# Peptides against a protein of PDB entry 6TME, part 273

Target 1, 324 residues: chain A of PDB entry 6TME
Amino acid sequence: NRLKRAYIALQAWKKAFYSDPFNTAANWVGPDVCSYKGVFCAPALDDPSVLVVAGIDLNHADIAGYLPPELGLLTDVALFHVNSNRFCGVIPKSLSKLTLMYEFDVSNNRFVGPFPTVALSWPSLKFLDIRYNDFEGKLPPEIFDKDLDAIFLNNNRFESTIPETIGKSTASVVTFAHNKFSGCIPKTIGQMKNLNEIVFIGNNLSGCLPNEIGSLNNVTVFDASSNGFVGSLPSTLSGLANVEQMDFSYNKFTGFVTDNICKLPKLSNFTFSYNFFNGEAQSCVPGSSQEKQFDDTSNCLQNRPNQKSAKECLPVVSRPVDCS
Target 2, 324 residues: chain A of PDB entry 6TME as posed
Amino acid sequence: NRLKRAYIALQAWKKAFYSDPFNTAANWVGPDVCSYKGVFCAPALDDPSVLVVAGIDLNHADIFGYLPPELGLLTDVALFHVNSNRFCGVIPKSLSKLTLMYEFDVSNNRFVGPFPTVALSWPSLKFLDIRYNDFEGKLPPEIFDKDLDAIFLNNNRFESTIPETIGKSTASVVTFAHNKFSGCIPKTIGQMKNLNEIVFIGNNLSGCLPNEIGSLNNVTVFDASSNGFVGSLPSTLSGLANVEQMDFSYNKFTGFVTDNICKLPKLSNFTFSYNFFNGEAQSCVPGSSQEKQFDDTSNCLQNRPNQKSAKECLPVVSRPVDCS

## One batch from the design tools (peptide; made by RFdiffusion4, then SolubleMPNN)

Design b2_p26_4_s1 (from b2_p26_4, 13 letters changed)
Fold by OpenDDE base, seed 4:
Structure b2_p26_4_s1 (fold): chain B 324 residues (1-324), chain A 26 residues (1-26)
Amino acid sequence: as target 1 above (324 residues)
Amino acid sequence: MTIEELREKLKPEIEKEREKDFESLY
């Protein structure tokens, strides 16, 4: 019965393929769905004597098509990996029936529409990768209520603010890069206890960096480059005891880059180029350390190479934003 | 193949894709 439902689903999906350049679905014929290329069966969790479709792996198949509603019949699927294809349309709401979903990877496709809220219905979801698509609109706050290990949202069309619920996330890796997010980074960010890597690159984020970033003791990578951040770097950044890679480049930061930041014990690379910093400690100067790499290019620093002109600096440096 | 075996099979692919993404960001 379960395999019969799977057969219906998989045949509907095959019919939804516009192009299959590697003939991946060529053997998708007959009732023996467990022999289908990219389809993996396992004993059912509720009855080990019953074989069910437990996983889909169509990664790198370059398939053009869409996801039909009949995929909701794959109720035993825990692993769904279909990255690097040309699937288009929306994620079907019928996938809410896949209550065992553990890993969902639809990255590198042509999906459109709002955030696939069906992903929020999966109680056991641990991995969500929707990067490199055309998803748009607001990020639902509930995404950070999920017990996800990683959240990959980069290279989409998401807009609006980062939800305050971000502090509830247990994810070790979160990517917001290359979207249209705006507003400030929520102060609740400091509550992300398991965070190792966070990337905000290439958004429309603005305002001051929250002091609470300094509470991210486990962070190894923090990238806030290519945004509209203003003000000084928080002094609390001295609390980033494990940060290795830090990038604040291509913003509108002002003020002084302090020793407390540049002398972070595990800091390997610190890029603060293309801002309006008007001073830096000696420990921040490129070449000052053999173990650390710094980039201070295109700031308002005196006696440093490749800086902005006085004409460019004066209007900004003379009107610093107070983040206090 | 068990679900655990499938997960282990896919793990290298997942890690590879993660690495590619971060490399492309910088």
Scores: peptide ipSAE 0.070, ipTM 0.743, DockQ to the pose 0.848
Fold by OpenDDE base, seed 1:
Structure b2_p26_4_s1 (fold): chain B 324 residues (1-324), chain A 26 residues (1-26)
Amino acid sequence: as target 1 above (324 residues)
Amino acid sequence: MTIEELREKLKPEIEKEREKDFESLY
């Protein structure tokens, strides 16, 4: 009996709660699991006459606890949303039995350990949100082989390089922000044909920006701020026909910011402050346009306010990194 | 409630959280 298995799983989970401030699980009593708060039943896909637990929604319940292995008994669950709780520990490997998993949101919790590779075992997964946790280690390359619409990885402890498989991703939104990623952005990034928004904020990324970024013709948001990028901005950035928000601030970029970038047709905000740029086109000057906002603060620009001192600029500007 | 109905119910919340996240990044 599928509902009996669900009952076992849900009761095990209730026992794994350390705190339930809103008494969310107060009605989690008895065999009628479909009446449980946050539990949603639907006809089984393989037998419409059978009712199964198809979804969990415990968003914003502030529940403290962990995910017990018995959750693997919820084999009919396609939607699992436990956003904004205080769940700790690791994602159970037993969840591999949830072969119908379509949306998995464990964001804003206290999960630890490596990337939950169990997510890679779900053949139909379309949405993965693991942001605002304490996941650590390397990002498995296989994550980008999955047909995901969005990949939220920000605010974790992920390390190492971004996998080259990123170019295989069909996701429209990818967030790497506030991790410990290092190395260069892979050149394969230009192959992300469905990409609309990508955020690299606050990592340890370095090297030159790949020219292939300019191939991201559908991107509307590109934020690479607060990293260690060097060299000039790629001239190919002129290809970002749909970019609206672009941020390269707080890096070590050098060279000249060109008209071809600042005159991008959809560009609304372009922030390139806190770098070592030694020149900018007139179109890049803050206040030059009513339709576009620019920030050129704290660079090595001549005749501009709030720039770095010559003492700070000379050592860097005199040794430009050749990205060619 | 069907799976589709549940997805539709959760969609606004997902979008809201996405927006909040981006705002928090800046």
Scores: peptide ipSAE 0.031, ipTM 0.714, DockQ to the pose 0.820
Fold by OpenDDE base, seed 2:
Structure b2_p26_4_s1 (fold): chain B 324 residues (1-324), chain A 26 residues (1-26)
Amino acid sequence: as target 1 above (324 residues)
Amino acid sequence: MTIEELREKLKPEIEKEREKDFESLY
């Protein structure tokens, strides 16, 4: 009996709650699991005459606790949304039995440990949100082999390099922000044909930007701010025909910001402040356009306000990094 | 409720949370 298995799982989970400030699980009593708050039933895919637990929604319940292994008995669950709670520990390996998993949101919790590799075992997964946790270690390359619409990884403790498999991703949105990623952006990034938004904010990324970024024809948001990038901006950025928001601030970029970048047809905001740029085209000057906003603050530009001192600029500008 | 109905019910909240979190990155 599928509902009996679900009952066992849900009662085990209730026992794993340390705090339920809104009494969300107060009605989690008795065999009628379909009446439980946050539990949703639907006809089984293999037998429409059988009712099964198909979804969990405990978003914003502020529940403290952990995910017990008995959750692996919820084999019919396709939607699992438990964001904005205080769940701790690791994602149970027993969740590999949830072969129908389609959307998995455990964001804004207190999960720890390595990347939850159980997510890679779900063949039909389309949405993965693990942001705002304490996941650590390397990002498994296989994550980008999944047919995911969105990949939210921001605000964790992930380290090491971004896998070269990123180019295989079909995701429209990918967030790496506020982790500890290091190394270069892989050249394979240009193969992300469905990419609309990518955010690298606040990592330890370095090296030159790959020329292949210019192949991201569908990208509307590209944010690489607050990293350690060096060299000049790639001339191929002129290929970003749909970019609206672009941020390269708080890096170590040098060279000249060209007309070809600042005149991008859909560009609305371009921030390149807090770098070591030594020149900019007139089209890049803040106030030069009514339709576009620019920020050139704290560079090495001549005859511009709020620039770095010659003492700060000279050591960097005199030793430009060659990205060729 | 079908699984499709459940998905549709959750969609607005998911989108709202995505938007909020994206804005919080800046």
Scores: peptide ipSAE 0.035, ipTM 0.745, DockQ to the pose 0.921
Fold by OpenDDE base, seed 3:
Parts: structure tokens; C-alpha cells; sequence
Structure b2_p26_4_s1 (fold): chain B 324 residues (1-324), chain A 26 residues (1-26)
């Protein structure tokens, strides 16, 4: 019965293909779905003598088409990888029936619509990759209530603010890059105890950086470049004991870049170019260290090359934003 | 962590999580 349902689902999906350049689904014929290319079977948990479709891997197949609602019949699927295809439309709500979903990767496709809230219905989901699509609208706060190890949201059309629930996330990697997020980074960010990598690149984020960022002691990558952040860098950034890559470039930061930041013990690359910093410690100067790379280009620094003109600097530097 | 590394890390836990899910459904 389960394999019959899988057959119905997979045949419906094959019919939903507009183009299959590599003939990936050429062998998708007959009831033996476990022999289908990109289909993986495993013993069912409730009956080890019965094989079920447990995984789909169609990564890099360049398939054009859509996800039909019949995919909801694949109730035993735990792994769903359709990366780097040309699938369009929306993620079917019928996928809520896939209660065993563990890894969901639909990245590098042409999906549209709001955040696929069906992902919130999967109790065992650990990996969510929806990057490089055209998803839009608000990010549901509930996404961070889930026990996800990784959340890839970058290169979409998401807007509004980052939910305050971010502090509840247990994810080690979170990407917000290249969306339309606005507002401030929530102060609750400091509660992300398992966070290793967070990327905010290329959004409309603004305001002061919260002091609570300094509590992210496990962070190795922190990239907030290409936003509208203002004020001075928080002194609490000295608490980032494991940060290796840090990027604050292309913002509106002011003030002094301190030794406490530039001397972080694991810091390998610190980019703070294209801001309005009016001073830096000697330890922040590019070339001051062989072990660390710095970029101070296009700030308001005295006696440094490639800085902004006095005309550009004066209006901003003379009126620094107080983040206190 | 790369996606590949993450997948390898998570792979052994798939069966355990599935078992928990079944228990929660009943």
C-alpha cells in the first residue's frame, strides 16, 4: 500500500516535469519505485520487512516543472533534496503529511509565494534550505522555535523584521543574506547558544547593533555587511572569543574601532570598509598583523589611504548616533 | 560547517528521530 502511494506520487511528479535534460526520470516506469533514479528506499520503522520511499535526491538535475500535491502521498520520506533545478510554483501544503521530514532542501529553484509554512508542521525537521528562490513576505516567528541545526534563507524576497524569537534558535548556521529584511537585529540574538555562523549581508537592516552580540561566544562567522547599521560598534564585541570572519562593511557605522575588537584571539579577517569610522587602533590597521587581514577602506580615518572626503565625512561624523 | 558535513552529521540521527516521531503520533 505504501509503495503504491509512492508510485502514484512519483508518476504525478513525472507528469509535472516540463523538461528533464538529463533524462533523470527516464526509468521512472512501473511499480518498482525503489529502482527509480533519485529515489531511495529503506525499511519502514513500524515493519522492517516492508520497504518504503525514505529519500528523494534530484540535486543538480536541471529539471523544470512543479511539485504536485500528490507528493503528499510520500508519507515515509525523511530526506527531500531537489537542489539546483528549475522547479516553480509553491510548496504544496499536502507535504504536511510527510511527518518524518528530516532534511528539506529546495534551494536553487524558482519557487515563489510566502514562506512555506508546511515546513513548520514537520516535528523532526533538522535541516531547512530554501535559499536562492523567490519566496516573499514575512518570516514566521515560529521558524526559530523549531530545533533546526541549519536555516538557509538567503537570496529570496523576504521582508519585514527579523523575529525576536531568533534567540530561541538552536541552529549553528543561519543565513538571512540578500533579502529585504528591515529593522534592528533583535537583542535576543545573544541567546543563540549554538550559533557558529550568521549572515545578514545585503538587507535593509538598520539601527544600532545590540550589545548582546558579544554573548555569541561560539560564533566563528559574523557578517552584517551591506545594510544600514548606525552608531559605534558595541564594546561587548570583545566577547566574540571564537570569531574568525567578521564583516561590517557597507554600513553607516561611526566612532572608533578598538583594540579589543581587532585583537580578538581567533580573528582572521575583519572588514569594516565603507563606513564612517573616524578612528582605529593600531592593531586594526591593514598590514599590522601577518595573521589577520583588515580592510579599513572608505572610512573617515586620518592618515589612511582611500578614505572618504571631508565633505562626505563631516555631516555624519559630527553627529554620531548615540546607541546608549 | 558545510552542507555536506551537516548531512553526514545528521544521517546517523535520522532513524532515532523517526522513531521518536512514530511514538509521538500514537
Amino acid sequence: as target 1 above (324 residues)
Amino acid sequence: MTIEELREKLKPEIEKEREKDFESLY
Scores: peptide ipSAE 0.025, ipTM 0.552, DockQ to the pose 0.037

Design b2_p26_4_s2 (from b2_p26_4, 13 letters changed)
Fold by OpenDDE base, seed 3:
Structure b2_p26_4_s2 (fold): chain B 324 residues (1-324), chain A 26 residues (1-26)
Amino acid sequence: as target 1 above (324 residues)
Amino acid sequence: MTIEELREKLKPKREEEREKDLKSLY
């Protein structure tokens, strides 16, 4: 019965293919769905004597088409990987029936519409990758209430603010890059105890960086480049004991870049170029260390090459934003 | 194979893709 439902689903999906350049679905014929290319079967959790479709892997198949609602019949699927295709349309709400969903990767496709809220219905979801699509609208706060190991949202059309619930996230990796997020980074960010990598690249974020960033003891990558952040760097950044890659470039930061930041013990690369910093410690100067790389290009630093003109600097430097 | 075995089988591929894409963000 379960395999019969899977057969119906997979045949409906095959019918929904507009193009299959590699003939991936060429062998998708007959009731033996477990022999289908990209379809993986396993014993059912509730009955080990029953074989069910437990996984789909169509990564890099360059398939054009859409996800039909019949995919909701794949109720035993725990792994769904269809990245690097040309699937379009929306994620079917019928996928809510896939209660065993553990990993969902639809990245590098042509999906549109709002955030696929069906992902919030999966109680066991650990990995969500929807990057490189055309999803739009606001990010549901509930996404961070889920026990996800990784959240990939980059390269979409998401807008509005980052939810304050971000502090509840147990994810080790979170990507917001290349969207249209606005507002401030929530102060609750410091509560992300398992966070290793977070990227905010290329959004419309603004305001002062919250002091609570310094509480991210496990962070190895922190990238806030290409936004509209203002003010000085928080002194609490000295608490980033494990940060290796840090990027604040292409913002509107002012003030002094301190030794406490540049001497972070695990820091390998620190880029703070294209801002309005008016001073830096000697430890921040590019070339001052063989172990660390720095970029101070296009700031308002004295006696450094490739800086902004006085005309460009004066209006900003003379009126620094007070983040206190 | 078990579901757990399938997860383990796909894990390396997922990690590789993640690393590649993260690097491409910069």
Scores: peptide ipSAE 0.133, ipTM 0.815, DockQ to the pose 0.845
Fold by OpenDDE base, seed 5:
Structure b2_p26_4_s2 (fold): chain B 324 residues (1-324), chain A 26 residues (1-26)
Amino acid sequence: as target 1 above (324 residues)
Amino acid sequence: MTIEELREKLKPKREEEREKDLKSLY
């Protein structure tokens, strides 16, 4: 009996609650699990005559607790949304039994441990949101082999390099922001054919930007701010035909910001402040366009306000990193 | 409610939350 298994799982979960400030699980009593708040039933895919628990929505319930292994008994769950709670611990390996998992959102919790590799076991997963947790360690390369529409990893404790497999991703949105990623952006990034938004904010990424970024024809948002990138901006960035928001601020870029970048056809905001650029095209000057916003603050530009001192600039500008 | 109906029901809320959180990154 699938509902009986669900009952066991849900009761185990209720027991795993340390705090339920909104009394979300107050009605989690009795065998009628389909009446439970936040539990949604639907006909089973393999047998329409059987009612099963197909979805969980406990978003914004502020529940403190953990995910017990008995949740693996919810084998019919396709939608699991428990964001904005205070769940702690690790994602149970037993969730591998949830082979119908389609959307998994555990964002805004207190989960710890390595990347939940159980997510990689779900063949039909399309949406993965694990942002705003305390996941740590390496990002498994296999994550980008998944046919995900979106990958939200931001605000965790992930470290090491970004996998080369990123180029295999079909995701439209990928967030790496506010982690501890290091190394270079893989050259394979240019192969992300469906990418619309990618955010690298606030990591420890370094090296030169790969020329292959210019192949991201569908990207509308590219934010690499607050990292350790060096060298000049790739000339191939002129290929970003659809970029609207571009941010390279708070890096160690040098060289000249070219006209070809600043005149990108869809560019609305381009921030390259807090770098060591020693020149910019007239089209890059803030105020030069009514349709575009630029920020060139705190660079090494001549005849511009709010620039770094010569003392700060000279050591860096005189020794530009050659990315060729 | 079917699984598809549930998905459609939750989609708008999810999208709104996503947008809000993405904006918070800046």
Scores: peptide ipSAE 0.146, ipTM 0.827, DockQ to the pose 0.929
Fold by OpenDDE base, seed 2:
Structure b2_p26_4_s2 (fold): chain B 324 residues (1-324), chain A 26 residues (1-26)
Amino acid sequence: as target 1 above (324 residues)
Amino acid sequence: MTIEELREKLKPKREEEREKDLKSLY
């Protein structure tokens, strides 16, 4: 009996709650699990005459606790949304039994440990949100082999490099922001054909930006701010026909910001402040356009306000990194 | 309610939360 298994799982979970300030699980009593708050039932995919637990929505419940292994008994769950709680511990490996998992959102919790590799076992997974946790270690390259629509990894403790498999991703949105990723952005990034938004904010990424970024024809948001990137901006960035928001601020870029970049057709905001650029085209000057906003603050530009001193600029500008 | 209906029911809320959080990254 599927509902009986669900009952066992949900009761085990209730017992794993340390705090339920909104009394969300107050009605989690008795065998009628479909009446439980935050539990949603639907006809089973294999037998429409059988009712099963198909979804969990406990978003914003502020529940403290952990995920017990008995949750693996919820084998019919396709939607699991438990964001904005205080769940701790690790994601149980028993969740591998949830083979119908389609959307998994555990964001804004207190989960720890390595990347939850159980997520890789779900063949139908389309949405993965693990942001705002304390996951650590390396990002498994297999994550980008998944046919995910969105990948949210921001605000964790992930380290190491961005896997080269990133180019295999079909995701429209990918966030790496506020982790400890290091190394270069893989050249394979240009193969992300469905990418609309990618955010690298606040990592330890370095090296030159790969020319292949210019192949991201559908990207509307590209943010690489607050890293350690060096060299000149790739000339191939002129290929970003749909970019609206672009941020390269707080890096170590050098060279000249060209017309080809600043005149991108859909560009609305371009921030390249807090770098070591030593020149910019007239089209890049803040105030030069009514439709576009630019920020060139704290570079090595001549005859512009709020620039770095010659003393700060000279050591860097005199030794430009050759990305060729 | 079908699983598809459930997904559609949750979609607007999920998207709203996601959009809000994305904006907070900047």
Scores: peptide ipSAE 0.189, ipTM 0.848, DockQ to the pose 0.906
Fold by OpenDDE base, seed 4:
Structure b2_p26_4_s2 (fold): chain B 324 residues (1-324), chain A 26 residues (1-26)
Amino acid sequence: as target 1 above (324 residues)
Amino acid sequence: MTIEELREKLKPKREEEREKDLKSLY
């Protein structure tokens, strides 16, 4: 019965393929769905004597098509990996029936529409990867209420602000890169107790960096480059005891880059180029350390190479934003 | 093969892809 439903779903999906260049679904014939390429069966959790479709792996199949509603019949699927295809359309709401969903990877496709809120309905979801698509609109705050290990949102068309609920996230890795997010980084960011890597690259974020970033003592990678941040770097950044990679380049920061930041114990690479910093400690100077790499290019630093002209610097440096 | 075994089987591939893509962000 369960495999029969799976058969219906998989045949509907096959029918929804516009192109299958590697003939991945060539053997998707007959009722023995467990023999289908990319389909993996396992004993059901509720009855070990029953075999069910537990996983889909169609990664890198270059399949063009869409996800039909009948996929909701795959109620036993816990692993759904279909990255690096050419699937288009929206994620079917019928997938809400897949209550065992644990890993959902639809990255590197051509999906459109708003955030797939169906992902929020999966109680056991631990991995969500929707990067490299064309999802748009607001990020639902509820995404950070999920007990996710990783949240990959990069390279989409998401807009609006980062939800305040970000502080509730238990994810170790979160990527916002290459979207259209705006506004300030929420102060609640400091509450992300399991955070190791966070990437904000290439958005329209602005305002001052919250002091609470300094509370992220487990962070190894912090990248806020290519945004519109202003003001000075928070002095509390000295609290980033485990940061290895830090990038604030291509913003509108001003002020002085301090020893407390550049002497962070685990710091390996610190890029603060293409800003309006008007001073830096000796410990921040590129070449000052054999163990650390710095980039101070295109700031307003005196007696340093490759800096902005006085004409470019003066209007900005003379009007620093007060973040206090 | 159990669901747990399947998960473990797919884990290395997933991690490899993740790492590759993360590096591509820079």
Scores: peptide ipSAE 0.092, ipTM 0.796, DockQ to the pose 0.901

